Peptides against a protein of PDB entry 6GMG. Designs and how they scored, part 269

Target 1, 331 residues: chain A of PDB entry 6GMG
Amino acid sequence: DSDDRVTPPAEPLDRMPDPYRPSYGRAETVVNNYIRKWQQVYSHRDGRKQQMTEEQREWLSYGCVGVTWVNSGQYPTNRLAFASFDEDRFKNELKNGRPRSGETRAEFEGRVAKESFDEEKGFQRAREVASVMNRALENAHDESAYLDNLKKELANGNDALRNEDARSPFYSALRNTPSFKERNGGNHDPSRMKAVIYSKHFWSGQDRSSSADKRKYGDPDAFRPAPGTGLVDMSRDRNIPRSPTSPGEGFVNFDYGWFGAQTEADADKTVWTHGNHYHAPNGSLGAMHVYESKFRNWSEGYSDFDRGAYVITFIPKSWNTAPDKVKQGWP

## One batch from the design tools (peptide; made by RFdiffusion4, then SolubleMPNN)

Design b2_p21_5_s1 (from b2_p21_5, 8 letters changed)
Fold by OpenDDE base, seed 4:
Structure b2_p21_5_s1 (fold): chain B 331 residues (1-331), chain A 21 residues (1-21)
Amino acid sequence: as target 1 above (331 residues)
Amino acid sequence: SSAERAELINKAAQEAEAKAA
């Protein structure tokens, strides 16, 4: 199946996009047309438009993860992930709720756990942390200064993240970002970098040693955020899809959505960019399509997934892949 | 693996088509 993947051809730098197609509150286009938009809007380095390179086009061709990959400059590591889980709601619903007609106990527990996650609060937490990080970056010209600033900001806000280990994904995220070390990127100067956000949808029941019921209906205890910090341990996420509940049923391993660094205060007005599948124009899957969805459309997710995480990474400020405002569709 | 990266199929298109029908 992976043998059908094709790298989209280069698009002329000055070629304007065709209009996007409206689709149930989102804007949709074929990957080639997204490349045209990307070159016009997101390709800028130090204010100059760039043609999408062959390497970037290859990254993009991988589908939903490809959109995040090309805009963040690296394959997602998902180490600095946030979510929000209502423990009281979960306990109350398990105690006082009842399975639906035909719903098994395991299916009920998995559903209740899924419904106890708050996507909006998870996104808000990630934005809050990204804001703190951006303040810490602003006047820091080396990593030591950045870390000192970050600790001070967290202390001032009485944020539980101040208690994280120095080797945690939280404190190591900047130093582990390739573009931070690049001469044309951060050049080891934190003040040249900014925090950005993307989201991942995935399945909780990935433990092969667990019960079949957890693999089919979800693991209620898996991938919960730590209290106070909101950090999700993603170390057990191995891109394993949901197990079929009926013969012939199949599920996808993950979905990725790119947010970047939009300044829109209303979560419902934010735009999330994602792809449907790898680009296979001559294969059974067909050409890759790119979607620009509002938060409501993105956060709804699919039955394939029962977890959502909001991940922080970094890009150079000179890149325009994460502008303050994102316009949905074209024109 | 390269296979894990390539096998991303989003059902968004299928759901959109189902809703449009």
Scores: peptide ipSAE 0.032, ipTM 0.667, DockQ to the pose 0.057
Fold by OpenDDE base, seed 5:
Structure b2_p21_5_s1 (fold): chain B 331 residues (1-331), chain A 21 residues (1-21)
Amino acid sequence: as target 1 above (331 residues)
Amino acid sequence: SSAERAELINKAAQEAEAKAA
């Protein structure tokens, strides 16, 4: 229960952050210190530093999703999600593999399905699509021009996304972005926007009408990417956590990691920013911490989750929440 | 609701310890 959630106090615009601390290969800091860093590095609008507003601090206070929220400017909708799933591996392992000692059949199938997802390929697909979108945005001064450019780019690359319906999240994503319509944002000019990426970890076994085994060990058939496009139907993601397998066991509902628009070609060198929980300095959970993790540390996830999706959204180019280069930690 | 948006508890340390054991 987030009843103990508190909005972090304002930080002076010119206050420099304290050094981050190493944490299992990550850089870690308390949320207030992240606000300081954010103001120095990511807050820029039209090249000018901004103090994080009360609204933004409130968004941030929600934890991992808060990091993505404050940087993307909207609560994640997760509509344009990508993943990579090795169907051949899955089928072969199911056919030829065996449950481990003490592993149930359902647990085995869930594990095999989880292992058949490739986080790196999923991320690569999202980056590829984001690049196509960015090219389509560059010289488009209205949505029609953007869509035409996008279709041309997809046709040139023989990308299966060209066959998506005009009403699909893929084609509607820009128009459904609030900051695109804002006067100080895109102002309905696609060329003022850029594609950005975040990731969500979540549980596959969310169908309450399914077997208890699927809720405990995963649904092998859920949240698979469509062949060719890599699109994941996220409509069934209701932030339902994994069901406990033993008394006293509890799982969390999701994790979000912010990537933005880093240009680092080596996936392993990319930095993912995420939070541990909602900010509750006076509660049992304590203060929110923010982590800047390398891709390996992010993509590893937790046992709470058996799915990872890489989601594309848009922000104004005037925002510096998604710089080309992200430095891990401080200084 | 706030619950729908914020119920992550950090397990990084716990998971790391479990993997190291």
Scores: peptide ipSAE 0.033, ipTM 0.721, DockQ to the pose 0.054
Fold by OpenDDE base, seed 2:
Structure b2_p21_5_s1 (fold): chain B 331 residues (1-331), chain A 21 residues (1-21)
Amino acid sequence: as target 1 above (331 residues)
Amino acid sequence: SSAERAELINKAAQEAEAKAA
């Protein structure tokens, strides 16, 4: 339904961004100005600034997913996703808790499930795994060496991921990354790649064969992380939005936030980059805006979503789309 | 807020997926 989507025009390589504006505790700007910032800060290949290509601008124009797309170099596959769920809290609240006034049983169960996810712990798990993967990538000049290193690291940490199948998204993620195979990317050399993180917010009640209540209020059993590993099976995520609870109500299908490879140890100080909608300057939605949010603002999400996943992918180390430090806004 | 959500509408998933295929 994005027939009015427009690819933002090219920005001169040396054009500096205009100042960002504060918006709901985040830094906000129009997409064209983000392109300017991106070219100054994130565009570097082998240390050289690059103009955002037409293809990259087209990817970006798709909104929140476009921000992750242009920075990761591929459309998000979401296969290597992590979350944290407090099973005991969930069970205890269902047993001992009561629906609020006017809240249906299904609404209560959906809310309790949503509240049983810990976004911070989910993010920390993804960072932990990304760190392990980065260590495994170091000095590994072929995939076999990478996998051996990875298994060794996991064994040393007694991590449950060591028991994953060789065909699992965890072990296959690198080989399935297009930029890993590119001559100017990894060139099949794991040591040229680094793990990066983005987040997806989405709705749990996507099963059309389920009850209407689950579609309206969430599916308490859907998209839970596996115990020990924290892995979330994302195969059932079809970008289906929450069902309306009243006439005229509409919900967003997803939200994506780009973190990259920031080294800030305090989660609350990390910066997440995301977009509001596809770029439609001549349409009803208007121009796309890009937001840079702190973790608290990002992780809070919206009522449109009851799940958050933290996803690991890979980019070449020669790219600067995932720097160690991200500054919120401009200047 | 409702205003914030109204500004964050993403409906381009199917089109994006088709393009990425």
Scores: peptide ipSAE 0.030, ipTM 0.666, DockQ to the pose 0.414; fails the geometry check
Fold by OpenDDE base, seed 3:
Structure b2_p21_5_s1 (fold): chain B 331 residues (1-331), chain A 21 residues (1-21)
Amino acid sequence: as target 1 above (331 residues)
Amino acid sequence: SSAERAELINKAAQEAEAKAA
């Protein structure tokens, strides 16, 4: 019950974190200890270490989305999302493949669709776009200059994003970022902002008007990236979980992983920070845990989800919530 | 809105870790 959620207490600014626990290639810790790490490593604004505020601790307490929320400074809107889908693989497997023993046709099609997404290529596309955006931001002192730079960069790369509407999430993302408008943030200066990335895992079969099979096994046609751009229309994502396939089975609504702006070129070496559930130390779920996972562990996801999207947003460069290098665990 | 503050009940992460153990 959401009523069991508790805001973690404040941690002293100079309190060092306890060692993280290694778990299946991940580093794990309780939320209170993550706050300690966050204050030591990620809290800096204009080079000054900050205590995590009550508001930030409240955001964090929401679980996986809370990790992305506290680090991005806003609740995820998921508007600028990218993925990669292999249409040829999908068609070929549907044509030449067969359902496994005991697998229904709908389950087979849902599985084949899920397997036709390439998480690595989706992530790389988001990184590519973020890089283009960062170049466009670098010397732009107003939004018009940023947009002009962005269009030039896209034209030079012959990128299909150049054909997007001016009102698209791609071009409107910066202006729609609250921290861009804040005096202590971007102050309407694009050069004070940088692009950052997070990922969302979710269920494709969210259309209540669709068949029960799609809700149970996935909608093979839902949340596919647009050809050329890689953009995913996230407007139909309403945080609806997968429908149970058997009595007593339950699925979660989403998972969020924070990447930020790591410069590690090898995708497999990148670190993704995420939480397990909302903080309920006195409830049935227990205390929230924070995980720092390598890309492989993050991208594998769970059976609860058949879609992964990589989302771009912006934060002020003065924030240290998205450093160039992220170290897994502590110390 | 309350809807905008969707709480993750990520049982999957715990179950996945339990299964991976």
Scores: peptide ipSAE 0.035, ipTM 0.679, DockQ to the pose 0.085; fails the geometry check

Design b2_p21_5_s2 (from b2_p21_5, 8 letters changed)
Fold by OpenDDE base, seed 2:
Structure b2_p21_5_s2 (fold): chain B 331 residues (1-331), chain A 21 residues (1-21)
Amino acid sequence: as target 1 above (331 residues)
Amino acid sequence: SSAEKAELINKANQEAIEKAS
C-alpha cells in the first residue's frame, strides 16, 4: 500500500451528504461525502440500501480508478473498448497542415492524431453497442440465448461487430464478468445483467521500443479503433504514462470516469463520476475528491492523455450503481 | 512538482492493479 493512502472510514447508512461544491462546471466533494451520497443513491441491492463495505471503501481510496471499481464491482479490464477516429481529417491535416511555431514534427503529428479522435462519436458508439447488448440480454436465460440474440440484433442492424470472432472480447465479455456468475448477481442468467459504460483516458506512446518522440508527444498510429466496429485493441495498454519533456515534469498514467447506464439522450447532459487521486488526508496530496462532471468536462481530459476509450462491462440489474438518471452533485 | 505528484499517483495506481490481480 502507498504509505499515505488511507481507507476512508465507514459512514452511517442513513447519513445524508453535505452539499457538493461547484467547480468549473463540475460538482466536487471529498471522498467521505461521496460515500454518503453513494449509500443514499447508488448502494441499493434489490432495492435495499447498503453501507459501503470495507473492501469497497478500500477500492475507492485508490483514486481515479476507485469510482469505476466500486460501481462496476470489479477492477476495469478495458477489453471491450470503443472510440471514433477521423482518418480523413488526420491525413488531410498532416498533408496540408504545419507545425506551430516551436512545435516539432513529432509534436505536430501527435497533436493532430489526438485531435482526430471524436469523443462524442466514440461515446455514442459505445452507447449504441450497449443498447444492442441490453436488447440481447433482456429475455435470454442462458449464454447461448444471449449470443444468439446478439448475433440477430447485429445482423438486423448490419453491424460489423457481427463478424467478430466468438472468442473476441465482444462476445466473451459477459461470461468473463464475475458478477454474472455470482448467485446474488446474474446467477448465470443474462437477463439479470445490464451493460454499463465507463471511460479510460491514457497515453498512446507506451511502446518502449518506439522513438522517444512518440513517448513524449504521442504515437499517432496507436490505439485507433477498427473501421466499422469502433473496437480499440487495448492489449498494448500497459498503464505507462507520457514521458516528460522537461525536468520536473511528470504525467499520470490513466484516468477513469463512470457513466453507467444513463438514458439521457443528449451526451452533453450526461454525468461522469471520477476521482482525482488516492485518499491521503494526512499526506501531501490530501484527501481524495470525487467529481461529477458533464461530458464536456470529462472528455476534455488532461495533457497527460491523448486517448480516450469508452468501455462496456456488465453489472447485475439488481445493483443501483448505474441508474437511468444521475443527478449532478448534492442536493 | 508535477513529477512528484504524478509519481505518487502512479504508484498508487500500480498498487491498485496489483491488488486486483
Scores: peptide ipSAE 0.732, ipTM 0.970, DockQ to the pose 0.929
Fold by OpenDDE base, seed 5:
Structure b2_p21_5_s2 (fold): chain B 331 residues (1-331), chain A 21 residues (1-21)
Amino acid sequence: as target 1 above (331 residues)
Amino acid sequence: SSAEKAELINKANQEAIEKAS
């Protein structure tokens, strides 16, 4: 029962983490121990360690979204999302491919669509855009300067994002970030902010007016990135899970992974931090665990999901929740 | 995932959304 959710207790600021456990190429630990690591490594504000607040611990306790929530400082809005879709591959496979044995046509099309997304290219696109944004943020002391810089950077790179509407999530994302407006955050100074990345896994077949097959096997046309920009319209993501295909089957509606602002050039070596489920130490699900996964482990996802989006948001540079280097596990 | 587990997680996820609203 979700009522079994418990907010992890406070950990002393000086308490060191226990070693993480290796698991399937990732590092794993219980949420309490992650809090210890977080306080030692990620909690710094203006270079000073902070104890994770009760509010932050509560956010974290919600599980798969909790890590991203705590580290970004806000619940994910998912408005500035990127992906990469190989249209040619999709069309070719639909034309020349065939359903597997026992696979329905709808299942085949859904699978082909899923496989036509390139997670690595989607991630790289987000990183590219984040880099552009970070350059635009640099030395911009008001939003107008930031936007001007951003447009200039995009023009110089001949990026299709330059054609986005001024009211698009792309241009409005910074101003809509609470920490940007906070006195101890950005204080309305773009140069005090940096772009960060997280990822969301979710289901494409969320349209209740669509066929049951799309809800079960995916909607091949849903949540595709716009050509040129890579932007995904997330407005139709209502956190609806995949429909069961057999009795007793159920799917989770989303998963979140935190990347932050790692500078590791090799995508495969980047570390993604995520949780399994809400913290229920006395419940059926048990204690929440936090995973630090390599990109391959994260991007593989689960059968619950057929879409992955890489989302850009902003945090104050004074926060250490998105360091240049993330070390997997402990020590 | 089992249906029961998924339902529990989804419920918590919904609560998170509501809390953030």
Scores: peptide ipSAE 0.730, ipTM 0.970, DockQ to the pose 0.841
Fold by OpenDDE base, seed 4:
Structure b2_p21_5_s2 (fold): chain B 331 residues (1-331), chain A 21 residues (1-21)
Amino acid sequence: as target 1 above (331 residues)
Amino acid sequence: SSAEKAELINKANQEAIEKAS
């Protein structure tokens, strides 16, 4: 077990949350209070509030992955990931740009690569694809019908995803979703499911066979989206953190943010829910905190990470963990 | 230290992966 990790206690179903703390465009609260909000707002199954189960509370207690885990109903597999990369910007900056004072060539290249990713366009691509998937789901009562609908939608839009292999995560994502197969979930009926989105931040320089410079400053060529589709090959993401550049320095291996299925058209107004670290109320790290951040705050990330991906998965429509409107904080 | 904190978090993250497996 992680040092001093504790599963938060159960909260009464009718207990109302305390006010969140506003901080730099975010709303922050302790994990126990988030559980209270979750039970009031997000816990509904078939329109009925549910107490967060012990299993769900345990998932949540693991910190930054916990929020996405609880709301999606499964541990993130990250198979269907999207991003946007400006190749022209990257090439131009490498050619015409110069390292900053004290910046190594490797550090310069890593930074330029990081800055060549467009988080907003990556998010937009994921939303576009999720919308296509939702249209394919709405009148499909078996997987075959869903796949046929999906292919038709992609063909109509002349989307490069139509050329993906049948075994691609794009086409297999629904069938590989546990809640799709559950009797009280999708019950093998695609029309009972909806596409949802979460985001992962991680480090590009994970190849142990690569240079130390790439591990310290990033691998400019790693985890780029495929042209046309925007798909990111996540197979090489092994949750390896950035290597330290100085003694005493250390980095976290990943961060997760939950978006769900918000319908807000303005990306800047969307709310992303995420945690800081595992719950250790009696340990050195302290209690876990949950943040509800605007897109700008989320997409900025941390120096621990130089890649961001927007991932699509599925949940039953009967769940309220991904409502069309999310209100930041409480009340 | 930053390194110690990161190490603890990464350990917990690894445990989460193992639990989900």
Scores: peptide ipSAE 0.731, ipTM 0.970, DockQ to the pose 0.921
Fold by OpenDDE base, seed 1:
Structure b2_p21_5_s2 (fold): chain B 331 residues (1-331), chain A 21 residues (1-21)
Amino acid sequence: as target 1 above (331 residues)
Amino acid sequence: SSAEKAELINKANQEAIEKAS
């Protein structure tokens, strides 16, 4: 176990949460209070509230990944990832733009590449695909029916994803979801599952064989979405953090944010749930805090990261970890 | 320091990966 990491204690099932702290479009609370909210709002299985299990509390205690882990029911695999990249903007800015004062050429190129990703369009693409998948799931009682429905939906929309290989993460994602196979989950019935979305922030310059400049300032060519589909090849994401540019500087390797299946049409009004760090109430980092952020706050990210991916996975419809509407904070 | 904090967080993140494996 990580030094000073503690699993939060169990909270009584009927304990109501304390008010969240509002701050600049975010709502913040300590992890124990999030557990209370989670039990009241998100814990429902088949319409019944559940106490967060010790295993779930342990997952949650690991910090940013813990929120997504608890709500999705599995550790993020990140295989079905989407983004949007403006190639014309990138080329134009490289040609006509200028490095800032004191900015190296590599730093300039890395920054321009980062800025050429459109987070809103990337998120919208993931939502579009999730909607297609949900339609394909709705009346499919076996995987074959689901795949047939999916292909039909893609053909009707003239979507480039129809050309993906049968072995692609796009087509294999459902069968590779543990909760799909669980008796109390999907029980191998696609119609019992729904598509959900989370986001991962990470660093592009992860190739150890590349130049030091790419590791410090980003690799402009790495983790771009494929044209037409928007799919990002995540196979080279090894959770390697950004290299420091100055002594004493260090960067975190990833951040995760949970969206679920909100139906809010305005991306800016969607709520993203994420954690700051692992729970260390007696350590230097202190207690874990959970944030419910608006899309703008989440998508802004940190200097630790120059890539954002929007990932689709699946959960049972009987779970309430991905409701249609998420209310920020408490009450 | 930021480096020390990042190292601690990254260690925990690695442990999470290992636990899930």
Scores: peptide ipSAE 0.731, ipTM 0.970, DockQ to the pose 0.901

